# Ledger of designs, part 37: peptides against a protein of PDB entry 7BBL

Target 1, 86 residues: chain A of PDB entry 7BBL
Amino acid sequence: IAQESLESQEQRARAALRERYLRSLLAMVGHQVSFTLHEGVRVAAHFGATDLDVANFYVSQLQTPIGVQAEALLRCSDIISYTFKP

## One batch from the design tools (peptide; made by RFdiffusion4, then SolubleMPNN)

Design b2_p10_3_s3 (from b2_p10_3, 4 letters changed)
Fold by OpenDDE base, seed 1:
Structure b2_p10_3_s3 (fold): chain B 86 residues (1-86), chain A 10 residues (1-10)
Amino acid sequence: as target 1 above (86 residues)
Amino acid sequence: MRTTLDLLAA
């Protein structure tokens, strides 16, 4: 029996993580998502979509500490984490 | 449409 190389194992792991991430994006479509941003900023918004390279999150009804924005663009690089209930 | 930058600046 041939043993899978370490490189191929890592490749498979990265692929699995990427798939999991993409599936999470699909799962949150139309749902309210809580985003944790840098500098302690936390917001909630309805997830709409991302661009092709997942550089930005297009959201609606963005709830911020100072009010609600009907439409907003969240840069993925500014997002530390997000949570939602499918 | 507001961006993350706007949020962090506020």
Scores: peptide ipSAE 0.095, ipTM 0.736, DockQ to the pose 0.035
Fold by OpenDDE base, seed 5:
Structure b2_p10_3_s3 (fold): chain B 86 residues (1-86), chain A 10 residues (1-10)
Amino acid sequence: as target 1 above (86 residues)
Amino acid sequence: MRTTLDLLAA
């Protein structure tokens, strides 16, 4: 009975995680998303699109502690987590 | 267009 190598298992796991991530991005299109950022900052915005190459989230109606921004750029590297209702 | 850095600086 052939057993898959550990490396192969890790590769599949990483691929599966990436796929789930990408699917979540697709699922949030057009929805209001709650983003948790660094330093305890939490914002809500309508998700427009991502630029996967530059790792940016393009959002609209960004609700911030100081007001609403019509359009904004959220760097993926600055996002700790996000939640939304699909 | 504002960025996350702008938000953190506010």
Scores: peptide ipSAE 0.092, ipTM 0.730, DockQ to the pose 0.035
Fold by OpenDDE base, seed 3:
Structure b2_p10_3_s3 (fold): chain B 86 residues (1-86), chain A 10 residues (1-10)
Amino acid sequence: as target 1 above (86 residues)
Amino acid sequence: MRTTLDLLAA
């Protein structure tokens, strides 16, 4: 039986992860999301949208350790992880 | 609008 090449398997895995990621973005629209940032900083905010290449997260009511920011921009590269209740 | 960097730098 011909086995799928390692390259093909990796390509499929990357595609699946990308799809799962994009679906999670759609699922969090309008929900409050908990974000874990660098240096142990954790914030909560309502997810609004992302730009075309998903480089930035546009959020509202960002709850930070020192107060609430009405509107904020979170760079995707600064986010370690996030969680939310669907 | 404040960015993530602004928050971390504060």
Scores: peptide ipSAE 0.097, ipTM 0.735, DockQ to the pose 0.035
Fold by OpenDDE base, seed 4:
Structure b2_p10_3_s3 (fold): chain B 86 residues (1-86), chain A 10 residues (1-10)
Amino acid sequence: as target 1 above (86 residues)
Amino acid sequence: MRTTLDLLAA
């Protein structure tokens, strides 16, 4: 049997990574998440949801060094990494 | 509602 093409393997890998990412978003709903942003900005917030194209994170109780923001919008493109305890 | 722009501009 002919081996699967490299392109097909890459497609499956990308699909698996996308699924894993989406599952992580689902898992952090309602939890406090620590976000690392650009320019040394680090914040913690409760994750609520993302929009349809996964361009923005809608969060609550955003903790910043200068205070707490009740509701906030975090652009996904501005997020370097995040961590949380499920 | 504040955005990342607000945070990065601070």
Scores: peptide ipSAE 0.100, ipTM 0.739, DockQ to the pose 0.035

Design b2_p10_3_s4 (from b2_p10_3, 4 letters changed)
Fold by OpenDDE base, seed 4:
Structure b2_p10_3_s4 (fold): chain B 86 residues (1-86), chain A 10 residues (1-10)
Amino acid sequence: as target 1 above (86 residues)
Amino acid sequence: PRTTLDLLAA
């Protein structure tokens, strides 16, 4: 029996991960999310949306030790991890 | 609005 090639299996895996990621973005809309950034920076903010190429996160009430930013952009490339309660 | 770069630079 011929089976799916390794490349095809990897392509399906990447597609599944992409779908899961996008669904997680939908799930966090309107919720406070804790973000871990580079250089030990940790912030919390309410997630709003991403741009079309998913390069930036548009957030509100960005809470930092320095103060609160009403509106802010977080570059996806600067985010190490995030957690939130659905 | 402020960006991640602004936060890291400060």
Scores: peptide ipSAE 0.069, ipTM 0.692, DockQ to the pose 0.036
Fold by OpenDDE base, seed 1:
Structure b2_p10_3_s4 (fold): chain B 86 residues (1-86), chain A 10 residues (1-10)
Amino acid sequence: as target 1 above (86 residues)
Amino acid sequence: PRTTLDLLAA
């Protein structure tokens, strides 16, 4: 019985994770999201959108340790994790 | 809009 190559399996796994990630972004639209950043910094903001390569998160009502920022841009590379209620 | 860098530098 033909078996899928390891490389092919990895490709499918990456594709599945990518799809899951993208779908999470879609589900996030309009919701308040809690972001965990570096150095233990945590912020909450309403998710607006991302750019085409998902390099940045455009958010609003960003709750920071020192106040609320009406609009802000979060670099995805600075985000360790996020949580939200769909 | 402000950026993540601005936030982390605050």
Scores: peptide ipSAE 0.072, ipTM 0.698, DockQ to the pose 0.036
Fold by OpenDDE base, seed 2:
Structure b2_p10_3_s4 (fold): chain B 86 residues (1-86), chain A 10 residues (1-10)
Amino acid sequence: as target 1 above (86 residues)
Amino acid sequence: PRTTLDLLAA
């Protein structure tokens, strides 16, 4: 009986997660998103777009502990998680 | 625009 290797299973899992991630980005457009950042920082912002390699999030009306930033760039590598209402 | 690093440094 042929069985898919662990490596192949992991590849499929990564591909599925990547697709889910990309779909979430599409669904995020135009919505206010709550971002959890490092050092216990939580911010909310309206999602605008990402760059071509999805390394950065371009957002507006970034609500921070020290005030509101009209426009900001959030590095994806600095984001632990995010939530939003579609 | 400000970056995440700028935010964390503030």
Scores: peptide ipSAE 0.073, ipTM 0.699, DockQ to the pose 0.036
Fold by OpenDDE base, seed 3:
Structure b2_p10_3_s4 (fold): chain B 86 residues (1-86), chain A 10 residues (1-10)
Amino acid sequence: as target 1 above (86 residues)
Amino acid sequence: PRTTLDLLAA
């Protein structure tokens, strides 16, 4: 019953957070998602997919302050947070 | 398609 090292515990914690994030991406497929961007901008769009390194979100029907964009790419680095109804 | 950068620059 050797105690797991602190380093190993931290590694598992990071892995758990990463898993939660990835599972949320799978769950939002086909749903309308509300995104909080920088400068207080909030938009809503239907989530389609991400690229392989999860750098961009491919979305449709993006509701913006100046109108609706049929198709758009949201850079993950520009997103502060998001919410959706599973 | 329009990008996040384009939107934030508006």
Scores: peptide ipSAE 0.071, ipTM 0.694, DockQ to the pose 0.036

Design b2_p10_4_s1 (from b2_p10_4, 3 letters changed)
Fold by OpenDDE base, seed 5:
Structure b2_p10_4_s1 (fold): chain B 86 residues (1-86), chain A 10 residues (1-10)
Amino acid sequence: as target 1 above (86 residues)
Amino acid sequence: VRTTEDLLAA
């Protein structure tokens, strides 16, 4: 009985996770998202778009501890997690 | 505040 290699299984798993992530990005378009950053910083903003390599989140109406920024750039690598209501 | 760097520095 043939069995898929471990490497192949891991590859499929990574692909599935990547797809789920990308789908979540599509789902948050236009919605207000709560972002958790380092140092306990939490902000909320309307998700606009990402660049092609999904390295940055382009958002609007960013609510920060010191005020609201009309437009801002959030580095994806600095985001610990995010939540939103689809 | 324009980027995450600005947020973390604030």
Scores: peptide ipSAE 0.278, ipTM 0.852, DockQ to the pose 0.034
Fold by OpenDDE base, seed 4:
Structure b2_p10_4_s1 (fold): chain B 86 residues (1-86), chain A 10 residues (1-10)
Amino acid sequence: as target 1 above (86 residues)
Amino acid sequence: VRTTEDLLAA
């Protein structure tokens, strides 16, 4: 039988990565997450939610190098990576 | 609400 096309394989790979990403977002809810931003900026905040297009992270108790913000909006495009303890 | 713009300013 014919093998799955490369395009189909790539599509499944992207889908798998997307699912993993979305699951991580669900796991983040209610937890403090450490975010790495550009220019060496690192912050920690409690994850609240994202908008429908996952363009922004809505967080609380954002610990920044210059203080704590009760609520903040983190643009996903500005986030290099994040980590948290589930 | 503060945004990443504040964090990445300058």
Scores: peptide ipSAE 0.279, ipTM 0.848, DockQ to the pose 0.034
Fold by OpenDDE base, seed 1:
Structure b2_p10_4_s1 (fold): chain B 86 residues (1-86), chain A 10 residues (1-10)
Amino acid sequence: as target 1 above (86 residues)
Amino acid sequence: VRTTEDLLAA
């Protein structure tokens, strides 16, 4: 009947969320993803990869409000959310 | 390669 500590439970929860996040990144590879940025900016781009610390998203065919960019780097800290169809 | 800086016009 031993119960896991609250801290341990929280650790597992964080680990699970992190894993789910990382798996979502893997699922995004090669797909067009819709990104919601600050100030109401919304863009769509084909996801390529991220750096090791997931600080940046390397994308292609970035559709912006003012045009399309062949290659672009999106700072993850500027991304509020994203959606895609796996 | 452009970054989010350009997108946010900051």
Scores: peptide ipSAE 0.277, ipTM 0.851, DockQ to the pose 0.035
Fold by OpenDDE base, seed 2:
Structure b2_p10_4_s1 (fold): chain B 86 residues (1-86), chain A 10 residues (1-10)
Amino acid sequence: as target 1 above (86 residues)
Amino acid sequence: VRTTEDLLAA
């Protein structure tokens, strides 16, 4: 019985993780999300949307160490992790 | 609109 190649298994794993990621984006709409950025920077904001290629997060009420920004654009590549309550 | 760059620069 032929086994699925390791490469194929890894591809399916990546696809599954990608799907979970995209679903989390849908789930966080309208919720306050805590973002961890580089340099130990942590901010909180209400998630609005992303562009089609998920390059940027469009958020509102961004709470930062230097104040609250009504509207902001967070580059997804600069986000290490995030957490929120569904 | 502020960007990540602004946050990291602070």
Scores: peptide ipSAE 0.279, ipTM 0.853, DockQ to the pose 0.035

Design b2_p10_4_s2 (from b2_p10_4, 3 letters changed)
Fold by OpenDDE base, seed 4:
Structure b2_p10_4_s2 (fold): chain B 86 residues (1-86), chain A 10 residues (1-10)
Amino acid sequence: as target 1 above (86 residues)
Amino acid sequence: PRTTLDLLAA
């Protein structure tokens, strides 16, 4: 029996991960999310949306030790991890 | 609005 090639299996895996990621973005809309950034920076903010190429996160009430930013952009490339309660 | 770069630079 011929089976799916390794490349095809990897392509399906990447597609599944992409779908899961996008669904997680939908799930966090309107919720406070804790973000871990580079250089030990940790912030919390309410997630709003991403741009079309998913390069930036548009957030509100960005809470930092320095103060609160009403509106802010977080570059996806600067985010190490995030957690939130659905 | 402020960006991640602004936060890291400060």
Scores: peptide ipSAE 0.069, ipTM 0.692, DockQ to the pose 0.036
Fold by OpenDDE base, seed 2:
Structure b2_p10_4_s2 (fold): chain B 86 residues (1-86), chain A 10 residues (1-10)
Amino acid sequence: as target 1 above (86 residues)
Amino acid sequence: PRTTLDLLAA
């Protein structure tokens, strides 16, 4: 009986997660998103777009502990998680 | 625009 290797299973899992991630980005457009950042920082912002390699999030009306930033760039590598209402 | 690093440094 042929069985898919662990490596192949992991590849499929990564591909599925990547697709889910990309779909979430599409669904995020135009919505206010709550971002959890490092050092216990939580911010909310309206999602605008990402760059071509999805390394950065371009957002507006970034609500921070020290005030509101009209426009900001959030590095994806600095984001632990995010939530939003579609 | 400000970056995440700028935010964390503030």
Scores: peptide ipSAE 0.073, ipTM 0.699, DockQ to the pose 0.036
Fold by OpenDDE base, seed 3:
Structure b2_p10_4_s2 (fold): chain B 86 residues (1-86), chain A 10 residues (1-10)
Amino acid sequence: as target 1 above (86 residues)
Amino acid sequence: PRTTLDLLAA
């Protein structure tokens, strides 16, 4: 019953957070998602997919302050947070 | 398609 090292515990914690994030991406497929961007901008769009390194979100029907964009790419680095109804 | 950068620059 050797105690797991602190380093190993931290590694598992990071892995758990990463898993939660990835599972949320799978769950939002086909749903309308509300995104909080920088400068207080909030938009809503239907989530389609991400690229392989999860750098961009491919979305449709993006509701913006100046109108609706049929198709758009949201850079993950520009997103502060998001919410959706599973 | 329009990008996040384009939107934030508006």
Scores: peptide ipSAE 0.071, ipTM 0.694, DockQ to the pose 0.035
Fold by OpenDDE base, seed 1:
Structure b2_p10_4_s2 (fold): chain B 86 residues (1-86), chain A 10 residues (1-10)
Amino acid sequence: as target 1 above (86 residues)
Amino acid sequence: PRTTLDLLAA
């Protein structure tokens, strides 16, 4: 019985994770999201959108340790994790 | 809009 190559399996796994990630972004639209950043910094903001390569998160009502920022841009590379209620 | 860098530098 033909078996899928390891490389092919990895490709499918990456594709599945990518799809899951993208779908999470879609589900996030309009919701308040809690972001965990570096150095233990945590912020909450309403998710607006991302750019085409998902390099940045455009958010609003960003709750920071020192106040609320009406609009802000979060670099995805600075985000360790996020949580939200769909 | 402000950026993540601005936030982390605050």
Scores: peptide ipSAE 0.072, ipTM 0.698, DockQ to the pose 0.036

Design b2_p10_4_s3 (from b2_p10_4, 3 letters changed)
Fold by OpenDDE base, seed 1:
Structure b2_p10_4_s3 (fold): chain B 86 residues (1-86), chain A 10 residues (1-10)
Amino acid sequence: as target 1 above (86 residues)
Amino acid sequence: PRTTWDLLAA
């Protein structure tokens, strides 16, 4: 009886998570997204796009604790989590 | 455009 190896199972799991992540990015295009950053900072912005390696998030109308920024670049590494309504 | 740290520092 053939059985999938643990390595293969892990590979499929990683692939599934990656796909889910990428699909979420596509789904949030044009929508306002709430971002949780370090130090308990929370901001909201309209998502535009990311670069090829998803190192940066290009957003607009960024609502920060000190004001609104028309255009902004959020480093992915600075983002802990995000939520949005598709 | 301004980056995360630029915004938080401003």
Scores: peptide ipSAE 0.243, ipTM 0.798, DockQ to the pose 0.036
Fold by OpenDDE base, seed 5:
Structure b2_p10_4_s3 (fold): chain B 86 residues (1-86), chain A 10 residues (1-10)
Amino acid sequence: as target 1 above (86 residues)
Amino acid sequence: PRTTWDLLAA
């Protein structure tokens, strides 16, 4: 029987994951998001936007261990995971 | 705006 190549399967899988990721970014706009960073650091902030290459998250009301930062940048590479209620 | 580095360095 016909079998899709491994390369094609991986491409399709990456495309699906990328789409899900981008949809999550769209969904979190205007919502408070809980971010898990390295070394157990956890913060919550209202998501504003990302730059064009999704390298940084622009957030507001960032709740940090030492206080609230009105506006801040979260580097996407520093984020392990995030969760929010749409 | 502040960056995540500030959080990790604190």
Scores: peptide ipSAE 0.115, ipTM 0.705, DockQ to the pose 0.035
Fold by OpenDDE base, seed 3:
Structure b2_p10_4_s3 (fold): chain B 86 residues (1-86), chain A 10 residues (1-10)
Amino acid sequence: as target 1 above (86 residues)
Amino acid sequence: PRTTWDLLAA
């Protein structure tokens, strides 16, 4: 049988990772998520949704170092990592 | 709602 090209293998790998990511977003809905931002800032919030291109996270009850923000919009580009309990 | 930038700049 023909050997799959390296380019094709990488494409499948990226697709698999993207699928995992999108599934995690679905699992995240309604749960409290811990976000690690730049400069060592860590916040926790209940995840609501993202926009179509997953550029922003719409969250509620955002616990920040200076207080609780009822509703907030977190730019995905500002997020280093996040964790949550499914 | 407030954005990341607004929150970090406060």
Scores: peptide ipSAE 0.239, ipTM 0.796, DockQ to the pose 0.036
Fold by OpenDDE base, seed 2:
Structure b2_p10_4_s3 (fold): chain B 86 residues (1-86), chain A 10 residues (1-10)
Amino acid sequence: as target 1 above (86 residues)
Amino acid sequence: PRTTWDLLAA
């Protein structure tokens, strides 16, 4: 009987997670998003866009503990998680 | 615009 290899199963799992991630980016457009950064830092901002390789998030109205930044660039590698209401 | 690092370092 046909049995998919472990490697193939893992590949499909990664692809599925990647797709869900990319779809979440589309859903974030125009919405305020809460970002959790390192050291327990949490900020909120309106999501604008990402660069071609999704290395950075271009956001506006970034709410930080020290004030509001009109425009900011969040490095994706600095983001642990995010949440928003579609 | 300012980056994550700039904001965290402030």
Scores: peptide ipSAE 0.226, ipTM 0.790, DockQ to the pose 0.036

Design b2_p10_4_s4 (from b2_p10_4, 3 letters changed)
Fold by OpenDDE base, seed 3:
Parts: C-alpha cells; sequence; structure tokens
Structure b2_p10_4_s4 (fold): chain B 86 residues (1-86), chain A 10 residues (1-10)
C-alpha cells in the first residue's frame, strides 16, 4: 500500500491552515477587531483590507493608548494575535 | 498615517 510522505502530509496541513487564515481575513472585513502587539500594546480598529501578500492590515477608527486615529497601517508581522466577533 | 512603528515607539 502506498503511503504519503511526511513532507507531503506537512504540505497539506500548511495548505489547510492557510485557507483557514484567509477565510478569517474575509470574515474580519467591516468588523471591529482587537489586536495584540508586542510590549503589551493592545488596540482596536475596524478592519478594512490587506495588501496582496498580507504584509499589512489597513484599518480605520484605531483606538490606541495614545488616542484615536482615523486611518492606520498595521504590520502583520508585529501582530501577536487578534480577536473579533464574526 | 499612523503605523505599527508609531505604536511600539510610544
Amino acid sequence: as target 1 above (86 residues)
Amino acid sequence: SLTTDDLLAA
């Protein structure tokens, strides 16, 4: 019986996780999202969009410890986690 | 506009 290689199994697993991630981004559109950054920084903002390589989150009405910003750019690589209600 | 760098620098 033929068995799938470990590398192939890992590839399928990564593909599944990637799909779930992308679906979550679509679900975030138009919703307020709470973002956790480094150094204990937490912000909330309405999600707008990402760029094609999902390097940045473009958000509006960003609530920060230093005030509210109408528009902002969040680096995805600096985001530890996020939560939102679908 | 404001970026992540601004938030972390504050």
Scores: peptide ipSAE 0.385, ipTM 0.876, DockQ to the pose 0.035
Fold by OpenDDE base, seed 4:
Structure b2_p10_4_s4 (fold): chain B 86 residues (1-86), chain A 10 residues (1-10)
Amino acid sequence: as target 1 above (86 residues)
Amino acid sequence: SLTTDDLLAA
């Protein structure tokens, strides 16, 4: 009887979560996404793309409390959560 | 263009 180490199990779990995350980004392309940022800031925008290391979201038609921005850059580290309709 | 820095207050 051989059992996978706890460390290996955790590694697989992290890999699975990373894969799900990346797949969600692909599904997001072209769709309007609702983003929740810090301090209760919530915006909606059409997802365009990310950079190679997925540090930034490049979006369009960003709806802010005071207006719409044609183009915008959202730092992934500033995003708490997002929702969208596939 | 606008960035998250512009959206966050403090």
Scores: peptide ipSAE 0.382, ipTM 0.868, DockQ to the pose 0.035
Fold by OpenDDE base, seed 5:
Structure b2_p10_4_s4 (fold): chain B 86 residues (1-86), chain A 10 residues (1-10)
Amino acid sequence: as target 1 above (86 residues)
Amino acid sequence: SLTTDDLLAA
């Protein structure tokens, strides 16, 4: 029986992960999200939007260890993880 | 506005 190549399987897996990620971003819109950054830094903010290439998160009401920021730009590559209540 | 760099500094 014919079997899909390993490369093809990996490609589908990457596509599936990408889709799940993008869907999670869509679900975050308008919600308060808890972000974990490097060095143990944790912040919370309302998710607004991202760039077309999902390089940055545009958020509002950012709660940081040093105060609240009305508007902020979070680099997606610096985010280790995030959680939110849908 | 505030960026990630500001949060990771010091």
Scores: peptide ipSAE 0.388, ipTM 0.871, DockQ to the pose 0.034
Fold by OpenDDE base, seed 1:
Structure b2_p10_4_s4 (fold): chain B 86 residues (1-86), chain A 10 residues (1-10)
Amino acid sequence: as target 1 above (86 residues)
Amino acid sequence: SLTTDDLLAA
């Protein structure tokens, strides 16, 4: 029986991970999310949306170590991880 | 509005 190539298997795996990631973004809508950035910076904010290439997170009520910001733009490349309760 | 750069600069 024919077997799928390793490259094809890896492609499917990456696609699955990407889909899971995108679905998590949808699940974040309307919820407060805790973001961990570099240099030990941790913030919490209500997720609003992302741009088409998911390069930025548009959030509101950003709670930072230096205060609360009504609106903010978080660069996805600077985010190490995030967590939230669906 | 505030950006990640502002947070990392603090």
Scores: peptide ipSAE 0.386, ipTM 0.877, DockQ to the pose 0.035

Design b2_p10_5_s1 (from b2_p10_5, 4 letters changed)
Fold by OpenDDE base, seed 2:
Structure b2_p10_5_s1 (fold): chain B 86 residues (1-86), chain A 10 residues (1-10)
Amino acid sequence: as target 1 above (86 residues)
Amino acid sequence: EVTLTPGPAP
């Protein structure tokens, strides 16, 4: 029988991860989220929204090592991972 | 509690 190519398998895997990511964005709206950034920096903030191309996160009550920012913009490219309670 | 990443490169 025909077997799916490795490239096709990888494509499906990427699509699944992307869908999971997008669903998580919906689930985390209004919730406090812990973000892990580069160089081991960790911040917490309430997730608000993203822009149309999901390049940036608009957050509030951003807790940084040096203080709290009422509103802030986090670039998705700067985020390694995030954790939240659905 | 769930942990995710912004997703893989295209």
Scores: peptide ipSAE 0.361, ipTM 0.819, DockQ to the pose 0.484
Fold by OpenDDE base, seed 3:
Structure b2_p10_5_s1 (fold): chain B 86 residues (1-86), chain A 10 residues (1-10)
Amino acid sequence: as target 1 above (86 residues)
Amino acid sequence: EVTLTPGPAP
């Protein structure tokens, strides 16, 4: 029988994770999302979109510890995790 | 509820 290489298995796993991630972005549109940033900072905002390379998150009604921003841009590199309810 | 972590792909 043909045995799939470890590299091929890893590639499939990575592809599956990437698909899950991209689908989550689609599911987030228009929903309020809780973002966990560095140093224990947590913010909530309505997700709008990301740029083509998913480097930035464009959000609205960003609730921060010091106030609310109507429109804001979150750098993907600043986000540790995000949570939302589909 | 769904929780994910963004970041560079390995």
Scores: peptide ipSAE 0.363, ipTM 0.820, DockQ to the pose 0.579
Fold by OpenDDE base, seed 5:
Structure b2_p10_5_s1 (fold): chain B 86 residues (1-86), chain A 10 residues (1-10)
Amino acid sequence: as target 1 above (86 residues)
Amino acid sequence: EVTLTPGPAP
């Protein structure tokens, strides 16, 4: 039986992960999300939207260690992980 | 509950 190339398998895996990620963003809209940032910093905010290339998260009611920001921008590159309840 | 990381895919 002909086997799919390793490269093709990896490509499909990457595509699946990308789709999962993008779908999670859609599911997050309007929900409070817990973000784990670098240096052990954890914040919570209501997810609003991202830009087209998903470089930034536009959020509201950002709860930080030093207070609440009504509106804020989180760079995706600064986020280690995020958790939310669908 | 869903937890993800926006890091690059392997």
Scores: peptide ipSAE 0.358, ipTM 0.817, DockQ to the pose 0.493
Fold by OpenDDE base, seed 1:
Structure b2_p10_5_s1 (fold): chain B 86 residues (1-86), chain A 10 residues (1-10)
Amino acid sequence: as target 1 above (86 residues)
Amino acid sequence: EVTLTPGPAP
């Protein structure tokens, strides 16, 4: 048995993480999600969808420190992490 | 409960 190269192992690991991420997006649809943004800011919203390149999150009922937005756009680059109950 | 981090585009 030939040992798989480290580079190939890393490639598979990245692919697995990408798949998990994409599947989570499907699981989030319609659910309330807690988002952690920069500077420790936390908001909650109902997840709707993303665009094709997963650059943006389209959400509803976004609860922010200064109020609630019925509809909102969250840039993925602004999101540090998110948590939800599947 | 599931927690994920959108990582940088590899």
Scores: peptide ipSAE 0.361, ipTM 0.820, DockQ to the pose 0.530

